# Peptides against a protein of PDB entry 5TUV, part 54

Target 1, 107 residues: chain A of PDB entry 5TUV
Amino acid sequence: KEVIDRLRYLKAEIEDLELKERELDQQKLWLQQSIKNVMDDSINNRFSYVTHEDICNCFNGDTLLAIQAPSGTQLEVPIPEMGQNGQKKYQINLKSHSGPIHVLLIN
Target 2, 107 residues: chain B of PDB entry 5TUV
Amino acid sequence: AQECQNLEVERQRRLERIKQKQSQLQELILQQIAFKNLVQRNRHAEQQASRPPPPNSVIHLPFIIVNTSKKTVIDCSISNDKFEYLFNFDNTFEIHDDIEVLKRMGM

## One batch from the design tools (peptide; aimed at target 1 I67 P70 V77 L94)

Design b2_p26_5_s1 (made by RFdiffusion4, then SolubleMPNN; from b2_p26_5, 16 letters changed)
Fold by OpenDDE base, seed 2:
Structure b2_p26_5_s1 (fold): chain B 107 residues (1-107), chain C 107 residues (1-107), chain A 26 residues (1-26)
Amino acid sequence: as target 1 above (107 residues)
Amino acid sequence: as target 2 above (107 residues)
Amino acid sequence: LRYPITGNFKLLDENGKELKFPLKVK
């Protein structure tokens, strides 16, 4: 009896949780679209940038490369493996499909 | 009893997923706010300067930051259309997205 | 590893799962 009641309660709660999860999924999609719309707005797009100073303030003491690329650009970072010369291979591959990639050396 | 335990495990799994999704949603909200703040900052700055910044002095979103030691040798190969980039490093590196940068900037 | 960039440079693994930054390669 107690077990049956517990089962009923749990099933009902799980149904509520399923609804909540779907709600969150929809909210995420909506917000993602909203962000896209905001970023794609002509005025916002014009001012959607950071400065060299901004980047330098975020990082210290290292070489910084800023790589601007369109959304949807593919970033490939192979797992470092020993190269032919016995050195680990550290590599980044970028492939854009919608526009050119721009690289800036910050420091 | 066993069915009850199974449902409790499922319940807990769903609760955890919901919690994670709620956190992710909050992050998206903060990202949108950060972006809007960035735009406002830049608009104000350009109004004060009465001109846009030099084109090579800013990094337009979306972008990534590659951070590596100053001792790291970096080689870059670029396609003719600048849609493909290959970076080779002789040492370790880190990649940061624009969202993280905006967070570090306090936007 | 290949990471598709979606939205404003969101990295996804090959399974479509979002990766957290910073990505450290060692």
Scores: peptide ipSAE 0.194, ipTM 0.878, DockQ to the pose 0.307
OpenDDE base, seeds 1, 3, 4, 5: peptide ipSAE 0.188, 0.380, 0.380, 0.189; ipTM 0.880, 0.884, 0.884, 0.882; seeds 1, 3, 4, 5 fail the geometry check

Design b2_p26_5_s2 (made by RFdiffusion4, then SolubleMPNN; from b2_p26_5, 14 letters changed)
Fold by OpenDDE base, seed 2:
Structure b2_p26_5_s2 (fold): chain B 107 residues (1-107), chain C 107 residues (1-107), chain A 26 residues (1-26)
Amino acid sequence: as target 1 above (107 residues)
Amino acid sequence: as target 2 above (107 residues)
Amino acid sequence: LRYPITGNFILKDENGNELSFPYKAK
């Protein structure tokens, strides 16, 4: 029957898609590891930086905070809530587990 | 049949996930290329200058950029070990990661 | 359904939901 044939076809296709998805997951994993290795290389790490000029060229007309932190650092941004004075509170909480955080002000 | 419809929905869902994962993989590849280009740029620049940049003039990866109005009042509280930071803003802000910065830099 | 790309930083709201960069506080 046509329905049975369609079911068989769909099941086979889904199986192929499952394989493809797993392949992509594996590729992502390997690429992430590759990127980590490249960034952790002593020579590359030495030159892994941007300048104040670079940042200023990317953003204009504002106050900029550059925050250096170890990989895996967590940022928590609560939903802005009204303060006691009627002003919305905007905040960022940073937590590093691997090293200190360094902040630079860029004007 | 209902079963055919269910499988077709599943197929479509998987196709969409695969598409997204393919895009993410491409993004990672571009990130790696951008990083390598950044390293090359900095190596060349330091070779030409015959010295490294001043310590406080560069921002080492990984980093984030917080962008806010020049009129925004920023308060920062730091833990003793500098592993935790609390930023308070009296106005809206934006957060950008190093990946986006490298993109904006054209790396 | 959008799957965020994981970088070096983990951005979350107060409820622990992961957010994506760039983030704009509103």
Scores: peptide ipSAE 0.551, ipTM 0.901, DockQ to the pose 0.299
OpenDDE base, seeds 1, 3, 4, 5: peptide ipSAE 0.500, 0.484, 0.481, 0.479; ipTM 0.900, 0.898, 0.899, 0.900; seed 5 fails the geometry check

Design b2_p26_5_s3 (made by RFdiffusion4, then SolubleMPNN; from b2_p26_5, 13 letters changed)
Fold by OpenDDE base, seed 1:
Structure b2_p26_5_s3 (fold): chain B 107 residues (1-107), chain C 107 residues (1-107), chain A 26 residues (1-26)
Amino acid sequence: as target 1 above (107 residues)
Amino acid sequence: as target 2 above (107 residues)
Amino acid sequence: LRYPITGGFILLDENGNPLSFPYKVK
């Protein structure tokens, strides 16, 4: 009976946790849609930018490239391999499906 | 006993997933707040300046920042339609997203 | 896995598997 009681208790608790997890999933979806709506707003979209100064204040001492691209842009970073000249290849491959990519050299 | 143990493992697994989802939800909320603060800042700044910033002086969201040594040689190949970019570096680099930038900006 | 607030960039490895920001190439 002790084992049976424990099983019943655990099953009930797991059921409650399952409900909680589904609730969180729904909340996440709602919030993601909310964020999308906020960012797609014409006024918000107009002012959705950072400056060169902003970037420079966040990073120091190195070369900084800013790459702006449409949502959904694929950014591929292959594992560095030895090239034909015996040098390791460090690469970034960008592919956009919905618009052009813009690159800025910050410093 | 084995069934009880299995359920206890499942219970713990669900608790950990819930914790992770709660954290992710909080992060999304903070991101939304940061974005709204950014928009507000930019609106105020443009009002004070009585003009929008020059087009090449700002980076529109979404964007990434590539950070590399000032000694790193960077080569860039661009497709005709600017939908595809290939960057080659002769040294290591780091990639940061716009979320991290907004955090570092204190938004 | 964390993506930009805009849902913008999808960081992938050579096999098409998602990666997380920030990412350091070694």
Scores: peptide ipSAE 0.565, ipTM 0.909, DockQ to the pose 0.407
OpenDDE base, seeds 2, 3, 4, 5: peptide ipSAE 0.545, 0.547, 0.543, 0.550; ipTM 0.906, 0.907, 0.907, 0.908

Design b2_p26_5_s4 (made by RFdiffusion4, then SolubleMPNN; from b2_p26_5, 12 letters changed)
Fold by OpenDDE base, seed 5:
Structure b2_p26_5_s4 (fold): chain B 107 residues (1-107), chain C 107 residues (1-107), chain A 26 residues (1-26)
Amino acid sequence: as target 1 above (107 residues)
Amino acid sequence: as target 2 above (107 residues)
Amino acid sequence: LRYPITDGFILLDENGNKLSFPYKAE
């Protein structure tokens, strides 16, 4: 029947898609490793920074904090809650396990 | 008939995942290119200046940018081991990652 | 959905759910 033929077609296509997805997963892993290698290179690491001017050109007229921390640093942003004084509280929690956190006021 | 419908749903789900993964790979490639361009720019700039930039004038990757109003009061508490930072804001804020900054810089 | 160059910063809500950049606290 036509239904049987459609079933066979769909099953075959799904198998092909599974192979394609695995291929993409492997490519992602390869690329991620490549990026890590590039960034961990001593010369590249030495020059992996932006300037105050760069940041100021990207953002306008407000207070800008730059926070540098090791890769993997956790950044927690709780849902804003009303404070005891009727002021809504906004909070950021940072936790680093592999190195110091550095904070700069840009403007 | 029902089996055909189930397989068609599965096929579509896999197609969408593949499409997303392809887009993610492209984004990673662009990120790597942006990083390489950043390194090249900085190397050239330091070569012309014949000196590295002042330590407090640059932000090393990885970093985030916190943007808030000039009127926002910011308080920061640091743990004893400096592994944890708590930021309190009396108003709304935005957080941007280094990837977005590099994009805004045109890298 | 975007991925960082490295693992970078991991943005989480108070329940440990992963969030994405940019983030606006409203």
Scores: peptide ipSAE 0.603, ipTM 0.912, DockQ to the pose 0.388
OpenDDE base, seeds 1, 2, 3, 4: peptide ipSAE 0.598, 0.591, 0.595, 0.599; ipTM 0.911, 0.909, 0.910, 0.911; seed 1 fails the geometry check

Design b2_p26_6 (made by RFdiffusion4)
Pose (drawn by RFdiffusion4):
Structure b2_p26_6 (pose): chain A 104 residues (1-83, 87-107), chain B 106 residues (1-49, 51-107), chain P 26 residues (1-26)
Amino acid sequence: KEVIDRLRYLKAEIEDLELKERELDQQKLWLQQSIKNVMDDSINNRFSYVTHEDICNCFNGDTLLAIQAPSGTQLEVPIPEMGQKKYQINLKSHSGPIHVLLIN
Amino acid sequence: AQECQNLEVERQRRLERIKQKQSQLQELILQQIAFKNLVQRNRHAEQQARPPPPNSVIHLPFIIVNTSKKTVIDCSISNDKFEYLFNFDNTFEIHDDIEVLKRMGM
Amino acid sequence: SFNGNLPPFHTYPYHEPFEIHIEEEE
């Protein structure tokens, strides 16, 4: 039949696809780990910042609000329902205080 | 027969997913070289100048909130701990540290 | 315009980006 070896063929490709994903899952997990190791060198953390000019060059006009918080800080944005519509940002920081810079 | 329809749908799924994973994989690489160059760039600027901490500097990680000039922004802190509430009377946009690093080059 | 008090400045080690949760209509 045309269908029964459309199976054997498809069932012979997915394992290549399955192993490819396993490989891609391992590559991603220790690429992320190498990223974590670089952003917590004390020297690198010293220079891990951006200036006003940089932000202004990438955001034309308007009011810009820069919010800085420690890692793992959770940001929750509800739906723009009506109650006047509500546009709000719920910020939860357990590891420390937040710093807010008003860009001009 | 439906064991044929199930695997063809599953195949494309795996394909569409494996492709997106290869995309985020290179994005993660781009994230590192952008971070390395950003650090190298700031070191070079400090040899020609030190900028003060609370001003003119934003440390990673961070977010950028963009809204209209006529938009009023409110900041509320309540009795509950580890909570921050920002209110806007109009629409806004949130951008990440990764994107701004891309927009500036590296 | 802006209303409210600004928190004090501090620096922290960087490990991961913000965890962003956005609600959507069904």

Design b2_p26_6_s1 (made by RFdiffusion4, then SolubleMPNN; from b2_p26_6, 11 letters changed)
Fold by OpenDDE base, seed 5:
Structure b2_p26_6_s1 (fold): chain B 107 residues (1-107), chain C 107 residues (1-107), chain A 26 residues (1-26)
Amino acid sequence: as target 1 above (107 residues)
Amino acid sequence: as target 2 above (107 residues)
Amino acid sequence: SFRGTLPPYSTYPASSPFIIKIEKYE
């Protein structure tokens, strides 16, 4: 039947797509490792920075904070809630497990 | 048949995931290129200056940028274990990661 | 709310942290 043939076709296609997805997953892992290796290189690490000028050129006018933290640092931005004084609380929570967090003010 | 419809839905789901993963891979490639360009730029700049930049004038990767009004009151507190940071703002703010900054820099 | 991590770039820690308490930036 036509329906049976369609079912067989779809099943075969899904199997092919599954293989393709696994291939992409492996490629992602490879690329992520490659990026890590490049960034962890002593020379590259020494020069892996941006300047105040770079940041100022990217953003206009307002107050800018640069927060540098180790890879894997947990970042949380809660939905603003009403505070005790009737003010909404806008906050950022950071938790670092591998080193200190450095904060810079940029005008 | 109902089974045919179910398989078609599954097929479409997998196709969308594959498309997303392909896009993510492309983004990672561009990130790696941007990083390499950043390193090259900084090496060249330090060679011309014959010195490294002042330590407080640069932001080392990885980092985030917080953008808020100049009128915003900002409080930063550190937990007792010094691994957790809490930033409080009396108004809204925007967060941008280092990847976006590199893009805006044209790396 | 947003939950996540900073970009998985450098594995090396940064310098000592600052404490910021500012009402208005110039």
Scores: peptide ipSAE 0.043, ipTM 0.846, DockQ to the pose 0.056
OpenDDE base, seeds 1, 2, 3, 4: peptide ipSAE 0.029, 0.031, 0.026, 0.036; ipTM 0.849, 0.846, 0.846, 0.846

Design b2_p26_6_s2 (made by RFdiffusion4, then SolubleMPNN; from b2_p26_6, 15 letters changed)
Fold by OpenDDE base, seed 1:
Structure b2_p26_6_s2 (fold): chain B 107 residues (1-107), chain C 107 residues (1-107), chain A 26 residues (1-26)
Amino acid sequence: as target 1 above (107 residues)
Amino acid sequence: as target 2 above (107 residues)
Amino acid sequence: PFRGTLPPYSTYPATSPFNIKVDKYL
C-alpha cells in the first residue's frame, strides 16, 4: 500500500514537472524569436554597435581584436599541439557562410 | 521499490533541468534588455553629436573579442572572399562574445 | 578543441567598412 501510494504520488508529480518543462521550452522559443525580431528591426540594427572606448573599458591593457561576423559563423579553436618547429600552436579558425568577416585592432 | 527509486531519480533529473531552463530564460531576458539599452544609448549619443560615429570607430553586432598579451605575435590569413580567417598566435588568448561585453559595459 | 558559433540572434550588415591591414600583425 505504501509503495503503491508513493508510485502514484511520484507519477503525478512527474506529470506536473513535464508540463512545467514544456512551458519553459516554449517561453524560450518565444523569447528567442522576440530577440531576433528586435535585433533585426531596421532602427535597432542601425544602432547595434559598441565603440573602441567601450571595448577598452571592458578589458585591461592587452591586445584586443574585434571580429565581426554573421550569426552562425563557425568558430574553431584547436587543441594546442606542437607545431613543425616545436612551437605550440594557438589558433582560431573562422568560417562564415552568410557574409564576409571583418577584423579591427582595438589597441 | 526499484520502480519508486527509478521515478525518484527521474523526478530529480527533471527538477534540475527545470532549474537550468529557468536560469537560461532569465539570461535571455537580460540580453534583450541590455541590447535595448545599448540602442537607446547610441541613439542619444548620435543625436547629441549631430552625426553618426565615423567608420572604424565602432564594432557592429554580432562580434567577438580576442584578448591576448601585448607581447603575443599574431598572424592572420584571409581567404579571397573574406569568408575564412585563420589566426595564429605564439601564446595563449581569451575569447569573449558580445553578450559578455554588454554585461561588462553595464547595459 | 573548442567548437562554436558567433551569437545566433544578432544581426550583421551585408556591407561593412570595417577592416584591418594584415601587415599590422606581422
Scores: peptide ipSAE 0.070, ipTM 0.851, DockQ to the pose 0.062
OpenDDE base, seeds 2, 3, 4, 5: peptide ipSAE 0.085, 0.070, 0.072, 0.054; ipTM 0.851, 0.853, 0.853, 0.853; seeds 2, 3, 4, 5 fail the geometry check

Design b2_p26_6_s3 (made by RFdiffusion4, then SolubleMPNN; from b2_p26_6, 13 letters changed)
Fold by OpenDDE base, seed 1:
Structure b2_p26_6_s3 (fold): chain B 107 residues (1-107), chain C 107 residues (1-107), chain A 26 residues (1-26)
Amino acid sequence: as target 1 above (107 residues)
Amino acid sequence: as target 2 above (107 residues)
Amino acid sequence: SFKGELPPYSTYPATSPFIIKVEKYK
């Protein structure tokens, strides 16, 4: 029966897709670790920065804040709700667990 | 049949996840390349200048950039342990991570 | 990129070094 054959085919294909997905998951983990190792290298870490000029060249004319924080820092942007004064609350909440946060005004 | 339809939906869901994961892997590869290029640029620049950049003139990775109007009033509150930061804006803002910045820089 | 006011189904980079927590609009 066509339906039975289709079921068998779909089940087999899904099994193959499961294997493929697991392969991709492992590759992602490997690549993430590779990037971490490269960034954590003492020489690379020393030169892992951008300049004010770099940032200014990427953005035009507005106020630019640079916030440096450890990897894994949590960034939360709550839904802008009305405040007590009737103004929407535009907020950024940062929480670091691994080190200090440094803020620079670029422009 | 209903079972056949369910499996077809599952198959399609898995295919989409695989596609997303493949895209994420490509992004990670590009990130690694961009970082290496950044490091090389900075090493060369410091060698040519025979000095490191002045402190507070550079932004170390990882970081985010907040972009808002020059008219926007920004308030920052810091927790007692300095692990939490609350930014308040009287208007909308944009957030860009270091990955996007490196892309815009052409790294 | 992110905005202070995000669309209901906004996405964020899964490869970001920051853990992004954005509530989706109703």
Scores: peptide ipSAE 0.255, ipTM 0.875, DockQ to the pose 0.142
OpenDDE base, seeds 2, 3, 4, 5: peptide ipSAE 0.072, 0.156, 0.058, 0.249; ipTM 0.853, 0.866, 0.852, 0.874

Design b2_p26_6_s4 (made by RFdiffusion4, then SolubleMPNN; from b2_p26_6, 12 letters changed)
Fold by OpenDDE base, seed 3:
Structure b2_p26_6_s4 (fold): chain B 107 residues (1-107), chain C 107 residues (1-107), chain A 26 residues (1-26)
Amino acid sequence: as target 1 above (107 residues)
Amino acid sequence: as target 2 above (107 residues)
Amino acid sequence: SFRGTLPPYSTYPATEPFKIKVEKYK
């Protein structure tokens, strides 16, 4: 009877947790849409940028490339594999579907 | 008892997922706040300067930053319409998204 | 491998390229 009571309790708790998880999923979707709306606003979009100085202040020493591309641009970084010349290949592949990609060398 | 143990495992699994989702939700909230702060900063700066920044002096969101050694050789192939980019590096690199940049900026 | 997108995120491959110089800002 004790085991039965424990089972009943656990099942009820799991059901409550399922409800909580669904609530969080809905909240995530709502917030994602909210962020999209804020970023797509014409005024906000006009001012949605960082400067070269901002980037240089965040990173020091090495070569910095800034790659600006439309939302949804596909990014692929293959696992480095040994090339024919015995050197590992380090690659970045980008594909946009909605506009051109812009690349700047910062330093 | 085995059924009870199975339900305990399931309960714990769900609790962990909920915790992860709560963390992700908080991250999204912080992202939205950071973006709003960025927009406010830029609006204020342009008002004080009485002009927008030069066209090629800013990086519009969304973007990524690629960081690599100054000794790294970078080859870039670009499609005619600039929709596709292929980067080849002779050494390792790091990628940072705009969200991380905003965090480093203190937004 | 790392797969992602400039927000929001998804992934698919690139195809035929041309050689163009990266723009430099100083």
Scores: peptide ipSAE 0.059, ipTM 0.846, DockQ to the pose 0.039
OpenDDE base, seeds 1, 2, 4, 5: peptide ipSAE 0.055, 0.051, 0.060, 0.052; ipTM 0.845, 0.842, 0.846, 0.845; seeds 4, 5 fail the geometry check

Design b2_p26_7 (made by RFdiffusion4)
Pose (drawn by RFdiffusion4):
Structure b2_p26_7 (pose): chain A 104 residues (1-83, 87-107), chain B 106 residues (1-49, 51-107), chain P 26 residues (1-26)
Amino acid sequence: KEVIDRLRYLKAEIEDLELKERELDQQKLWLQQSIKNVMDDSINNRFSYVTHEDICNCFNGDTLLAIQAPSGTQLEVPIPEMGQKKYQINLKSHSGPIHVLLIN
Amino acid sequence: AQECQNLEVERQRRLERIKQKQSQLQELILQQIAFKNLVQRNRHAEQQARPPPPNSVIHLPFIIVNTSKKTVIDCSISNDKFEYLFNFDNTFEIHDDIEVLKRMGM
Amino acid sequence: DEYIESLKKFQETSEANPVGFHFKFL
């Protein structure tokens, strides 16, 4: 039949696709780990910053609000319902205080 | 028969997912070289100048909130701990540290 | 529609980030 070996063929490709994903899952997990190791060198953390000029060059006009918080800080944005509509940002930081810079 | 329809849908799924994973994989690589160059760029600027801490500098990780000039922004802290509430009377946009690093080159 | 789409794109970017903020759209 045309269908029964449309199966054997498809069932012979997905394992290549399955192993390719396993490989891609391993590559991604220790690429992320190598990223974590670089951003927490004490020398690298010393220069891991951006200036006002950089932000202004990438955001034309308007009011810009820069919010800095430690890693793992959670940011929750509810739906713009009505109650006047509500546009709000819920910020939860357990590891430390947040720093807010008003960009001009 | 339906074991044929199930695997063809599953195949495309795996394909569409494996493709997106290869995309975020190179984006992660781009994230590292942009971070490395950003660090190298700041070291070079410090040899020609040190900028003060609370001003003119934003440390990673961070977010950029963009809204209109006529938009009023309120900041509220309550009795509950580890909570921050920002209110806007109009729409806004949130951008990440990764995107701003891309917009500036590397 | 555009506002919600921009938050969904930010959520995808945040999930792809190993170090940084966690974003949740409620």

Design b2_p26_7_s1 (made by RFdiffusion4, then SolubleMPNN; from b2_p26_7, 16 letters changed)
Fold by OpenDDE base, seed 5:
Structure b2_p26_7_s1 (fold): chain B 107 residues (1-107), chain C 107 residues (1-107), chain A 26 residues (1-26)
Amino acid sequence: as target 1 above (107 residues)
Amino acid sequence: as target 2 above (107 residues)
Amino acid sequence: SELLKHYEKFKERADNSPVGFKVKLL
């Protein structure tokens, strides 16, 4: 009887959690769409930039590359493992489908 | 008893997923707020300067920042259509998205 | 490794965001 009661409780709770998870999924979807809309707005898009100063204030001491590309650009980063030549591979692959990629050296 | 244990495991999995989704939702909220603040800052700055910033002085979203040692040798190969880029580094590098940069900027 | 963790966190943010780069760790 105790085990049966525990099973009933767990099943009921799992159902509630399932509903909560679906609710969160919907909220996430709506918020993601909202962000897209905000960023695609013509006025917002015009002012959607950072300066070299902004970047320099966030980072120091090393070489900084800024890579700007259209939304949806594919970025592949191989996990640094020993390559065939006995060297670790440190690489970035970029593929854009909708526009040019711009690279800036910050420092 | 085994069924009870299985349901408890499932319950815990769902709880963890819910927690993750809640965190993701918060990050999206912060992303949207940060972007709006960025736009407001830039609009104000351009009003004060009475002109837009020089085109090569700003980085438009979306972008990433690659941070590596000043000693790191960076090679870049570009496809003929300029839609594909390959970066090779002789040492480790860090990657930061625009969201993280905005956070560091205090947006 | 710390580096791998860094990349994973980066990818997680990218996957969550509706805009920006689509990241694959290979």
Scores: peptide ipSAE 0.733, ipTM 0.939, DockQ to the pose 0.841
OpenDDE base, seeds 1, 2, 3, 4: peptide ipSAE 0.731, 0.730, 0.731, 0.732; ipTM 0.938, 0.937, 0.938, 0.937

Design b2_p26_7_s2 (made by RFdiffusion4, then SolubleMPNN; from b2_p26_7, 13 letters changed)
Fold by OpenDDE base, seed 1:
Structure b2_p26_7_s2 (fold): chain B 107 residues (1-107), chain C 107 residues (1-107), chain A 26 residues (1-26)
Amino acid sequence: as target 1 above (107 residues)
Amino acid sequence: as target 2 above (107 residues)
Amino acid sequence: DKLLENLKKFKERAENSPVGFKVTLL
C-alpha cells in the first residue's frame, strides 16, 4: 500500500535526519570550544581589540558607546512598554561577576 | 493518513532545525576566522609602528556597541567597583556585538 | 518594533557565541 510505503520511508528518513542533527550538535560544541581556546590564548588575547576608527567606520552619525566587559557579563534590556507616565522605558542593565566594566564614548 | 501526516510534520520540523544549526555553525566559523584576522592585523600594525596602541585608544573584546541618536540623553549609574551599570535613555537605541562589528570591518 | 528586532538578533548571536555577554530581554 502506498501509505504503508510512505510511512516506512518517512521513518527511515527521520532516523537519518536525527543522526545528521546530532552530528551538527557535536560540530557546534567543538567549534565553540575551539573559539574559546583561540580567544583565551595569551598572544591572541593581547591583540584582541578594535580601534576607535574601526568602530567609526562601521557606524555613521550617531552617538556610539563602547562597553567592554568580561565574558559572561549579564546584559538585561527591558522590552519597551508604555509606562504609567505614557513614556516607553529605554534601559540597559549590566552586571559583571568577573571584573569591572569599561565604557568608552566613541563619538 | 493521520500517522503519515504526523511524520511529515516531524520530518519538516527536523529539517528546519538542521537548517538552523547549519546556519549557526557557519556563523561560528565566520566568527573564528574574523577573530584570527583581527589578531593578525593588530600584530602586524604594532610591529610596523614598533609600539602598542595607547591604552585608551582601543576596545578589547568582548564588547558591545550601543548606537543611539546624537540627540539622545544618556544617564548612567555605576557601582563603586564598576561591576554594575545602569543606562537610561530618553529614546531608542541599537545594540551590536563585537562579532557584528568584525563583520562590518570586513574581517 | 525596530528595537525589539535588533535585540532579538543580538540575543540570538550572543547565545550562539561561546564568549561575550549573556543577554536577557525583560
Scores: peptide ipSAE 0.722, ipTM 0.936, DockQ to the pose 0.855
OpenDDE base, seeds 2, 3, 4, 5: peptide ipSAE 0.719, 0.719, 0.720, 0.721; ipTM 0.935, 0.936, 0.936, 0.937

Design b2_p26_7_s4 (made by RFdiffusion4, then SolubleMPNN; from b2_p26_7, 12 letters changed)
Fold by OpenDDE base, seed 5:
Structure b2_p26_7_s4 (fold): chain B 107 residues (1-107), chain C 107 residues (1-107), chain A 26 residues (1-26)
Amino acid sequence: as target 1 above (107 residues)
Amino acid sequence: as target 2 above (107 residues)
Amino acid sequence: DEYLKNLEKFKERAENSPVGFKVKIL
């Protein structure tokens, strides 16, 4: 009897959690669309940039590459594997479908 | 009972997913706020300067920052259509998206 | 592996964002 009551309780709670998860999924979708709309706004797009100073203030001591590309650009990073020379390969593959990729050396 | 145990496992799984979704939602909210703050900052700065920044002095969104040691050798290959880029590094690197950069900037 | 750990964090954020790069770690 106690086991039966526990089962009933757990099933009811799981149903509630399922509803909550779906609610969060919907909220996420709406917020993602909102962000897209805000960023696609002509005025916002005009001012959607950072400066070299901004980047330099965030990072120091190493080589910094800035890569700007259209939204949706594919970025692939293979898991490091041993090359022919016995060294692990560290790579970044980029593929754009809607515009040019721009690379800047910051420091 | 075994059935109770199974449901408790499922309950915990759902709770963890909900927690993750809540965190993701919060990150999206912060992303939107940071972007709006960036736009406001840049609009104000251009008003004060009475001109836009030089084109090569800014990095437009979306972008990524690749951070690697100054000793790291970087090779870049570009496709004929200039839509594909291959970066080769002889050592490890870090990748940071524009969202993280905006956070570091205090936006 | 710190390298892979950092990449995974980057990927997670990219997947959550509605804009930007589409990231795959292969």
Scores: peptide ipSAE 0.721, ipTM 0.936, DockQ to the pose 0.874
OpenDDE base, seeds 1, 2, 3, 4: peptide ipSAE 0.716, 0.715, 0.714, 0.715; ipTM 0.935, 0.934, 0.935, 0.934

